# Designs tried in a protein design run: peptides against a protein of PDB entry 4GMN. Part 272

Target 1, 375 residues: chain A of PDB entry 4GMN
Amino acid sequence: RYANITLLALVTLASIGTDFQETLVKGNQGSRESPISAADEEWNGFDDADGDAMDVDQKSSSGEDQEEDYEEIDVKEDDEDDDDDSITSEMQADMERVVGADGTDDGDLEDLPTLRELIQTAVPQLIRLSNLPIDSDESLTIQSHALSALNNISWTISCLEFANGENANIHNAWYPTAKKIWRKTILPILEADSADLKLATQVTSLAWAVARVLHGETPTDGNPHRKFISLYHSSKQQAGGNSNSIEEPEDPFQGLGVKCIGVVGSLAHDPAPIEVNREVGVFLVTLLRQSNNVPPAEIVEALNQLFDIYGDEELACDKEVFWKDGFLKHLEEFLPKMRTLTKGIDKRTQPELRTRADEALLNLGRFVQYKKKHA

## One batch from the design tools (peptide; made by RFdiffusion4, then SolubleMPNN)

Design b2_p26_7_s4 (from b2_p26_7, 16 letters changed)
Fold by OpenDDE base, seed 1:
Order: structure tokens, then C-alpha cells, then sequence
Structure b2_p26_7_s4 (fold): chain B 375 residues (1-375), chain A 26 residues (1-26)
């Protein structure tokens, strides 16, 4: 019974997260639309149509007062101190800190009460539900739905523009919560090293959504980039051994490999530690070198991450990694391979993949030319 | 799923951003 209510609540929260995206996107679009002059359509008043007074007779039936004597069942409270230590005092204190530390900046979301409640009330509960001990199929189902709700919320927020101080109020409210999702949900699941590819895909999708906002400010504790690189390699080894086609998702960009690349790429942005940036950059460039065995969607994602990470010459990673590790040479050598790869994608069967590959090829040419001018 | 649409939208925004950045660098 409780599980069904919890599942319904989680499905409802996941739905609210998706519906809220439309509202946030409309809000951001509405600020760019010049105020459409509300045309003063004079709402002509409804005419006073003569409503006939039907006399409904008040029949007085005197139903009898049966005094049912409720016997006070003295339920002995057997104080079984079942120390269900499942909710660590730290998790409660940490929920209170997420709610209590933001209490001074509560003003920033005054105009967004639904978002505030989603971030401050719903997300902490979802974090808790994602950390429950997995002792049953029911607990696994709860975790999966909690991760799905967190994923939808995090992806929704990651679709907002935060550059140049846009949506700063939402960013400020989300930032501590996003770090909490990372530390309390994502890291523990990654450390459990479960052979469950479904769970790994869910947590990696969530990690990507979170890392798309936090970028290089994502907590580097325990070197999570190496865990996602390891997961990338492990996922390729498992797919190669069993001829049971894990049905590659119909969308090539929903694959675990693409998600791993998206996560580690996002983690490598400034102000990430230079060694984190280097390890990720070397991983991404290595995918391009091994492109004959890499799905086209992963190549597209790896290129987009490389363009974004190394697109600014003022960043420390440009001098310390891009130029020092000779990435330009590898990108230039990859250009003819990318042209061949892109041309090999059928526009009729995979139109999205082909479009994104054509764009990535164009951008690769531009990026290589840019870097050659600034050498 | 609603998640797949969200992820697609996020990828479309990222492509627009990267393409704009590459146009500014050209």
C-alpha cells in the first residue's frame, strides 16, 4: 500500500517536473516577447436573465440519535525500539541544512513558488528515496522512480540559460541542491558498483543533467570522471561479449556511452582541476582516434564537448592541456574520418543523427581553423 | 518518454550554443 502511494507520488513529481519545463520555457520566452498591448476588449457584462425561483421544499425528517458506545480499545503501545537506523541522523541534518541554508535567499524564488517547493521540498525527499537500502524489488522500483523524478527536474533546469547572469535566482536556488544530488544520490550509487546497467544508465542520465549546470564546479571528490570513464569502458565490454543485443535505444543519443561522454565533458569545464580536464580531454581525443569502433552519436557528443571545453583560449586548460598534449593535431587528423563517418549515415533512416553529424563536422572544420590562427 | 524529449531539447540547445560559439570564433 505505501509503495503504491510512493510510486504515485513519484510519478506525479516526475510529471510536475515536465509540465514545469513548459512554464519555465514560456516564462523565458515571454520575457523576450515585447509586451503585446493587452487590447482593452471591453468584457460586456452578462445580461440579468430572470432566473425563476424554484421553491425546493425543506422536508424535515427527524432521524434518531443512535448513541453507538465506542469501546475505548486500550492498544498497549509496545515500545519496540526498532532502531530503524535507515535514515542516518546525517541525512536528516543535511535535509534541514538544504532547507535552512537557503532560508536567507528565499526571496529570489518569490515569483516561482512551484519551483521553490520542487527544489526545497520535493528534491530532498527524492534524494532520500534514492538512498534507501535496496532489500526488495519494491525498494528498487522506488529508487528507479526517485531517480526518474530527479532526472526530469534536473534536465528541466539544465535547459535554462544561466550565462551572463540570466535566471540567476533559479541558479542560486538550484546550485546547492544540485551539489546535494551529486554527493548524496549520484556518488553513492556510483560507489556501489552494481552490475545493473539500467541503474547505471539512470544515474548517468541524472549526473549529466546535474553536471550541465554545475560544470567544473561539480564536486571532484573521489574522481567521479574516472568512474564514468570506467563505466563507459565496462558498458562496451558487456555489449561485446553477449550476442544478446541489449536493444540499443532507438535514439542513438540515449545510449549509456553518449551519457558518459556528456557527463565527463561537463565535468571538465573551467574551473575543474587541470588534471581532471586532462584525463577527460585525453579520453575524448582517444575516442576520435578509435572512431572505427565508436558509435557515430558518441563521436558527435565527444566533438561537441571538445569544442566547448577548449573553445576559449583565455582558460588555463587551453595552454596546459590542449596545446601541451597536442590535441589540435588529433582533431586535424580526424577531419577526413569525420567526413567519411558523416557521409556513411543514411539521411532517410537516421535524419537526426545525420544532421548532428553534419553540424559537428562543420564545427570541427571551424574549430581547427580557429586554433590554427591562434597557435 | 518525457525524459527523452527533455534530453533532446537539451541537446538542441547545446548544438545551437556550440554553433553560435563556433560562428563567433570564425
Amino acid sequence: as target 1 above (375 residues)
Amino acid sequence: SGSDELAKKARDLELERISKKMDELA
Scores: peptide ipSAE 0.330, ipTM 0.874, DockQ to the pose 0.821
Fold by OpenDDE base, seed 4:
Structure b2_p26_7_s4 (fold): chain B 375 residues (1-375), chain A 26 residues (1-26)
Amino acid sequence: as target 1 above (375 residues)
Amino acid sequence: SGSDELAKKARDLELERISKKMDELA
């Protein structure tokens, strides 16, 4: 009973987080296109395992017919359906306010009550649920759903603009919570060194969403960048050995390799320690050097991270890592390879990957040209 | 899954940001 209620609440929180993000993205694009009804994607996750219950025909004995009058407890199905629509409507209204041009008020999260409750009340509970001892399939399921809800919330918040002091109230509310997710959820799972690729993918997705806001202010305790680099390499070794196709995600950008690159790239931003930046930068540049054996989506992500990390010449990492370790040469040598790689992507079968590769190629040309002018 | 759409939208925003940054550098 309590598990099912907790599971339902986690599914509801994950759905709420999804709807909230849809509203954010629609609002930022300025297209007030009517909410396309979320198709009821039937959660077909109950595989009816036809457990062949062996007929153990145990003839238990003739105990007496006490007619216990089962009072029909008329379980009033309280129509709890009304409360869910109300929360979704309030979340939409909060998101419309966040995306609205009038969000320049340095106002407290007082004007964003749903987002406030999500950050202050729901997320701390999800963090607790993600940290439950795994002692059953039920606890593993709870952890997975808690991670999914945290992922959706964290991705949603990471889609807000925080540059130039935009959404500073939300940033300030989220920042300590994001650090708590990192320290209490992400790090313990990474330290547990689980061979569970599903869990690794979930925690890495969450880590990316969190790191997209915290960047180089992400806690460096335990050298998490090395854990994600190790996870990247481990994921490649597993995929190469078992001809059991781990269902490569239909979206090449949902791969664990891409997620690892996204995390470590985000962790390497200023004010990250120069050693962290260097180790990540060397990792990313090494992927470009080894590009013949690297999926195109990982190359695209690695390039985007390199452009972002080293796009500011005033940062210490530009002088101490980019120039000192000769990254420009590696990027310039990669240009012809990137052109070949991009041209090899079929626009018909992989239109998104091709578009992103065309853009990354364009940006690589621009970035190399920029760095050559500032050499 | 909702998570995949989220990650896609976030990547689109990231691309726009990076492309804008690269245009400002060029």
Scores: peptide ipSAE 0.327, ipTM 0.875, DockQ to the pose 0.822
Fold by OpenDDE base, seed 5:
Structure b2_p26_7_s4 (fold): chain B 375 residues (1-375), chain A 26 residues (1-26)
Amino acid sequence: as target 1 above (375 residues)
Amino acid sequence: SGSDELAKKARDLELERISKKMDELA
């Protein structure tokens, strides 16, 4: 009984996080759609060319219309959906306020009551549930659902803009909670050295969402970047040996390898220690050098992380790592390989992967040109 | 899964951000 109520509450919290992100993406797109002024392109009338009316009289036959009576299966809408719509509407109203609020109020979520309760009341309980002693299949199920809810909440918050003091109230409320998720949920699971690839995938997804907000301010205690690099290598060794391959996710960007790259890339941002940045940068550049044996989605993610980490020449990591360790040469040598890799992706079977690879190839060309001008 | 859609939307926003950053550097 208690387990079922806890499970239902965790599923509901996970669903709420999904709907909230949909509203965020729609709200941010609506603000960037400057009204494309309908420039009245005067469609110049193509002239009246006289072409002769050939009279082809083809009298073809009366095929019998078999009216196949499709029985309308009256799918009874079960009235259970009404409670989910109410919560989604409150979260939508909070998101519309977040997107519109230049709100300078440091850390007060008075105007965002749903988000406040999510951060202050729900997340601390989910952290406790994720730390239960695993002594049964029931406790493992509770942990998995708690991690899923924390993942969805953390990903949703990571889609907010926090640059230039935007959403500072939400950032200030989330920041201590994000550090608590890292120290109390993520680190203990990574230290338990579990051979469970499902649990490793869940905790790595959560770690990526948390690290996308904390960046280089993510706690460096116990060198978590090395744990995720080790997990990356371990995941590749297991996929090669057992024919009970956990079905690689149909989406190439949902793979554990991509998630590990996303985490370590996010951890390497300023103000991360220069040695953490160097170890991550060397890992990412090494993937490009070994690209013949690396999935294309992992190459795309590794490139995007490199562009983001080293895209600012004023940062200490530009001089002390990028230039000092000769990363430009490796990116230049990779450019022709990336062109070959991208052209090898079938647009029909993998349209998203092809689009993201075309963009990463374009950005690699731009990034290499930028770094050559600033050498 | 709802988690996969969340992660996809987050990747789309990140790509737009990175592409804009690279356009500003060019």
Scores: peptide ipSAE 0.322, ipTM 0.873, DockQ to the pose 0.811
Fold by OpenDDE base, seed 2:
Order: C-alpha cells, then structure tokens, then sequence
Structure b2_p26_7_s4 (fold): chain B 375 residues (1-375), chain A 26 residues (1-26)
C-alpha cells in the first residue's frame, strides 16, 4: 500500500517539477527577448520651426495677488496599513495551527515523507502561486502551472480509499489542506468571474478533485454550487456559438460540463445543507429531463451523482428532497430514454462512453427498483 | 496528460463504488 502511494506521490512531484521547470525556462527566455530594440527609435527632434515671436504687447492689468489661503486640507493619510500580511505568513501560521490543534499525531505521515512534504511544503507554495496578481503573461503561466500541480496532487489523493477508516492518516493530513485549496485557490478564481474558459476548466477540475474527498464537508460559503451551475450553463452557450475553437476533449468525460456536474454532485452529499442538496438535485434531474440536448457523458455523470447522493434512505436528503420533490418519477420516466441513449452509442468509436452508459443504465434500473421497494 | 489518467482512474474507482452500492441496495 505505502509503496504505491509513495510512487504516485513521486510521479506527481515529477509532473509538478516538470511544469515548474517549463515555467522557469519560459520566464528566463522571456527575459532574454526583452525588446532592447524598441527604445532606440531616435525620436528625430521636431525641427524648430522659426515661429515668428509676434510681440503681442498685451499689457493686461496687475490683478491683485489675492493670497488664496489654501487651507491645507490635512488629508489624513489613513495609513492603510497594507496588511501585506503576506499570504505566506497567515497560511504558514494557519498551517502550524491546524497541525497543532487537531491532535492528529504528526507521526501519522512519518512512513510517508514524500507525501508529507507534498502536503505540508509543496501545496502551500502552489496555493500562493495560484493567487498571484495577474499582471503579465508570466503570472498567468505560473497560475496555470500551479493549478495543474494542485489538480494532479488533489486527483492523486482522491484516488485513495478513505471509506471505513482506510488511509485515515492521509485523510486527516489532506483534509485541512483541501479546505485551504478550496478557500484560497478555488473560491477567489470563481469570484473573479473570468471569461477564460481554460482557467474555468482548470479550476473546475481542481474543485472536482478536492470535492471528491471533502464531499458535503466542502465549505459552502458563497454558494459555490450555484457558481458551478452557472458555469455549466455559460459553457453550453459559448460552445453553441464558437463551434470552431473548443476542441472537444478526446475524452468526453474531460469536458467542462462533466466536471461541473462532478463538482456540484460531490458538494451535495451529506452533510451538505438541504437547500444546497435540493438545488443540485433539481439541476441534475433537469439535465435528465432535457437529455436530448445533453452530451451522453454528462448524463452518465449526473446519474452517478444522483445514485450516490440519494442511495441512503437514512439521510435527511432522501425524505426532504428525493421523495418530497418527486425525483423517483423523473428517474422512472428517464429509464426508457437512457436505454435509447445507451443503445445509440457506438461501441467501436466510443467504447469507454458505451461501457459507462451501460453501467449507468444498469444502476438506474437497480436504483429505481430499490426506491420503489422502499417508498 | 498525467492529470487525465488520474482523473480516469478516479472515475473508474467511483464507478466501482457506485455499482457496488447499487448492487447492495437491489
């Protein structure tokens, strides 16, 4: 077990190291191509045209120098204490506090030094680099690489089993760091309301990886599920207009729409607020109702999220959302549509999509049967 | 990218988990 985790961490560190090396090399090349040449345009002096100094004798009157007493408006320099509380010092202090306050013995990662260094040393730096002010193409490149690295780390950790107390030491070490990635990297980028679909795709991929571990314990501050639902709809509007420029990802499950569904589905798990669960559940069920206009991969992801969210009858969301909002009827009405959709996927051209659709169809049948028995 | 392989692996594990959960409910 540990050897595989260590190997995966090393592969992730190697990827991070490559991405940072490429950024440093590009930055160092950009500094060499500083266009020295544009400064040497000799501004040829404007010829002093001999403009005849017309002697306009205007003897105009000695207006009395009224000493306007400029009242020195004592502009209190409000010392805006630039609480340039460097994101470093607070994040370090908050890291030291989180390591100190949760009596998770620092020893829990002693057998995993590479993973410890990744979580405790690399991730904080990557969070900082993802939050740099964007003032240059270099800062955009650094942010993109930092997000890529955080994404790879977060996905790597999300591939570990945490159910039944498995890898609890890693979970406990990652959990506070995952919340920091969410609050300090994901939320600020989502709030900046950037029209950059590349950045939106990167942050949504990271958000999905983080939310796959945090689930309903993901911070709900600012209702991020609504931002991802909005991003889903916005991505559909843009894809309809500019058909030429978004290369459909070779993997249909790497699309921004699938990632948005994966994020909001993960956010809706218990113990998420019932209203968050409801809004996400209604969104997912609405995708099924509109399935004629929804990519098959997004339908598969939406179904998987619905099965996971509402697969436990003891959860408050089962009674307060699933049954109360009549989701079973919509799932039953979708069964014949899902059969048609799944059969329409060519196994030769899209084998993975077809396999995942066949599984989702099977699980939909099982889920509907379960819910009918427990109605 | 290494990201896509990790995301694929994560999706495969999730599908196994969900399918097992649905089989236990049926």
Amino acid sequence: as target 1 above (375 residues)
Amino acid sequence: SGSDELAKKARDLELERISKKMDELA
Scores: peptide ipSAE 0.318, ipTM 0.869, DockQ to the pose 0.583

Design b2_p26_8_s1 (from b2_p26_8, 16 letters changed)
Fold by OpenDDE base, seed 2:
Structure b2_p26_8_s1 (fold): chain B 375 residues (1-375), chain A 26 residues (1-26)
Amino acid sequence: as target 1 above (375 residues)
Amino acid sequence: SALEEIRETVRRYQRELALQQLEAAK
């Protein structure tokens, strides 16, 4: 009885977290800027004030448009208007305030009561439930649902802009809670000797969402970056050996490998310890060197993480890791391989992967050029 | 155990990293 009520509450909290994310995405779509995933942001470098507009002569090679007559298969969109009445008017009003508020510097969530209750009331209970002793299939189910709810809430919050002091009130409210999730939920599960790839995937997804906000301020206790690097390698060894493939998610970007890269990349941002940054940077560059054996989605994520970590030349990691360990040479040597990799992705079967690979290729070219100018 | 495999993988990675650093320092 109590377990079923707990499960229903956890499913409801996970739903609320998703509904907030969807409302945030819809709110951002109402403003002409689609939430450019941090992956879809064209890396422009820092604005060097010297506007040497290189006229890239786009020689339009007139490839003959073979008009393949695509028969419009009238896919009847069954508008299942699932009026998911799950979004309370209060949740919608909170999200509209988050999207519409010029950042009032008041670190209070007084104007965001639903988000406040999620952070202050729900998350502490979810942390408690995720830390229960696993002694039954019921306790394992409770942990899984608690992790799912924490994941959805953490991802939703990680989709907010916090750069330049935006959403500072939410950031300040979330930050101590995010650290608590890390220390109380993520680290204990990573320390547990579990061969459960499902649990590992859930905790890694949660870790990525949390690390996308905490970045280099993520607690370094127990060297979590090494655990995620090890999990990455272990996941590759298991996929090669046991045909009990947990169905690789249909989305190549939802794979455990991508999630591991996303976590360790986020952990390596300033103000991360230089040794953590170095270990992660070497890991990411090593993936590029081994690209023939690495899924394209993991290469895309590894590139984006490298751009985010080493985009700023003022950071200590630029001098002490990027330049000192010769990363530019490896990125430059990878550029022709990335062109081949990207061209090898079929636009028809994997349109998203192709788009993100085309972008990562563009950004790699710009990044290499930028770093060469600043050498 | 998965933890032993993780620990072994970490140790392997640390060795590979140390080798790379030693090669970059030559």
Scores: peptide ipSAE 0.000, ipTM 0.291, DockQ to the pose 0.018
Fold by OpenDDE base, seed 4:
Structure b2_p26_8_s1 (fold): chain B 375 residues (1-375), chain A 26 residues (1-26)
Amino acid sequence: as target 1 above (375 residues)
Amino acid sequence: SALEEIRETVRRYQRELALQQLEAAK
């Protein structure tokens, strides 16, 4: 009974996240070109398996009201106000610079009460539910649904424009919560090193959504980029061995490999440590070099991440990684391979993949030309 | 409980959505 109501509440929160995504995407469609297709995780409705209602004749036994004294477990709310003082005064000042002239800095979502309640009330509960000890199939189900709800909310928010101080109120309200999701939900699951590919896919999807907002400000503790790179490699080894059709997701962009690339790419943005950027950059460039054995969707994502990471020549990573490690040569050598790859995608069977590959090919040509002029 | 808070948030949202739908239907 409690499980079903928890499930219904989590499903409803996941649905709310989707409805918000549609609403926010419709609101923001005035500015951004390519709708990142929401992961329509079509919630495959519970097929009403006609479970025979066993008529459990509830005999009327007048059992005595044992007042079970529920000992109030005084859950000391250790309000560990983790004053994450790790917002350096410089990051706060840079946030203040990104917050345009209307100094409503408090992340006060007064005008967005439902979004405020999602961020302030629902997300903390979802974090708690995602951190439950996994001791039963029920706890695993609760974790999965909590992760799905967090994923939908986080993806929704990550589809907003935050560049140039847009949606600064939402950004400021979300930012600490996104860090909390990272530290309290994502990291513990990554550290548990579970062989569960479903859980790994869910946490990686959530990590990508969170990292699309936090970018290089995503907590680097424990080197999570290496965990996602390892997960990428592990996912490839498993797909090659067991002919058990883990049905490749019908959408090639929903694959665990794409999600891993999206996460590590996002983590490598400035102000990420140069060594994190280097490790990710080398991983992505190595992926392009090995492209004959890499799904086209992963190549598209790896290219987009490389463009976003190394698009700005003023960033330290341009000089210290892109030029120093000779990435331009690898991108130039990949250009003819990308043309062949893109032409090999059937427009009839994979129209989206073909469109995104055509765009990535165009951008690769432009990017190589840009970098050659700035060499 | 965390579940009661979630249920309350969901109930609030459903009420807001229902109000918006009622306003859009006028």
Scores: peptide ipSAE 0.020, ipTM 0.551, DockQ to the pose 0.021
Fold by OpenDDE base, seed 3:
Structure b2_p26_8_s1 (fold): chain B 375 residues (1-375), chain A 26 residues (1-26)
Amino acid sequence: as target 1 above (375 residues)
Amino acid sequence: SALEEIRETVRRYQRELALQQLEAAK
């Protein structure tokens, strides 16, 4: 009984997290001419389209015409206030404040009551639910919904700008919670080494959202980057052997491979340990070298991660990894392959993938030219 | 609020689970 109510509550919380993200995206599109980076990946929730249409055999029981005099129960149209799944006026007001907040450095989330309640009240409960002992299919379902809700909240927060001290109040409130999600939810699931690819995809999506905020400050305990690299390789080996089409999400950017790249890329940012950065950088450059066997979306993500990791020449990873390990040569050799790959994407069938590939190709050319001038 | 109902539901569930674990450990 309580499990069903908890499940419904988790589904509702995941929905609220999605609606909150959509509101942020809509609000930002109105104010900033600046291209929001390609982080507007709409996390289409897992529509469990297990619409097993139970063919309710309408057994036409010809029940007899008893003309029971339906007394006209004056059903007062109680205005069912369609509690339209509309963003609460409080959520909208919080979003307008987040979008309109000039970088006021110092403050508790006093002015953001909905976001405060999500971070301080909901997330600690979701972390607890994601850590329940798995002893039944019901506990697995609860874990899955808790992960979905954590994912939606974490993605929403990761879409906020934190550069140059923007949203510092939100960042400061989220940062300890994000580390707690990492240590209490993500790491234990990764350590369980489950063959469950659904669970692996959910935890990897959550890990990416968390790592997009924590970057190189993500806890390095247990070498999580190696676990995600291993997961990437394992997922490719399984896809090649069993024709069990795990329905590759219709969106090529929602694939487990892309998510693994996004996580490890984010983990490799400064101030990550140089060896973590090196292992990730070598992984990403190796994908480019093997591009004939890599989905285009994974190549786009791997390029974007390489630009973000190695874009700053003042960082230790530029000298100790990028130049030392000869990454420029691999990027230069990849440039003609990227042109061919991008031209091979049909603009009609895959317009988003084509756009993002055209951008990544342009950026690759610029990045190679930049690095050649600073050699 | 929906969040308050969620909070209460989660607390009830966690309390029941903790009670079941305590009973299974006896």
Scores: peptide ipSAE 0.019, ipTM 0.474, DockQ to the pose 0.016
Fold by OpenDDE base, seed 5:
Structure b2_p26_8_s1 (fold): chain B 375 residues (1-375), chain A 26 residues (1-26)
Amino acid sequence: as target 1 above (375 residues)
Amino acid sequence: SALEEIRETVRRYQRELALQQLEAAK
């Protein structure tokens, strides 16, 4: 009886986290920076200064307007008015304030009471529930729902801009809690080395959300990057054997492989130890070299992670890893393969994957040019 | 608020889990 009430509460927390994420995405869609589209941003390099915009003469090759009638797939917004009574007026007011929050330096969430209660009251309880001894199917269900709620909350917070001191109050409140999630929830599950791919996918998704905020400040205890690299390889071995494997998620970006790449990429950012950065960078570059056997979504994610990790030439990892290990050559050799890969994606069946691959190809060209200018 | 209900629900569950653990330890 009581487990059902807790389960309902965990489901409601997970829903609130999703709705908060959707509201942030919609609020940012007024500015084209959806957190999903932040990975879709044209990588402009860090040198805004030299406005030698190479006028790539857009020779408008007047290719004949074949008016392919794009049948407007009338996506009936089934206004399923699911009266998701889960969002309180206080939560909505907090979401609106977070989307519009000019960064106050005060690490106080006085003006964000619902977010404060989520971080300070709910998350510590979810961490506790995720650490219950697994002795029954009920305890497994509670763990799964606690992980889902932690995932949604962590993803939502990871969608906030924290660069340049933006949302510093939220960052400062979240940072110690994110480290606690890592140490108390993620690490113990990774150490348990369970053959449960569902649990591995849930913990990897949560780890990515947490690592997107902590970056290279993520606790390095037990070399978690190597565990996620191992999990990546193990996931590929299992997918090849059992035809009854986990239905590949319809969304290619929700795959365990993509999530593993996202985690290790995030872990490799400055101020990560140079050896952690090197091991991750070599892993990512190796995926590009083996691209014929790697899903396109994993290649897109691996490229984006490489741009984010090695975009800044002032970082120690640029000299000690990128240049020293000769990554530029591998990226240049990959350009023609990426063009072929991107052209092989059907725009009709996989429009999102094609868009993200086209952007990653553009960014790869720009990144290679940038690195050649700064060589 | 829904969050207060969740907080209260989680607190109730934690009390009950603690009671069950105390009963299983007797």
Scores: peptide ipSAE 0.020, ipTM 0.480, DockQ to the pose 0.017

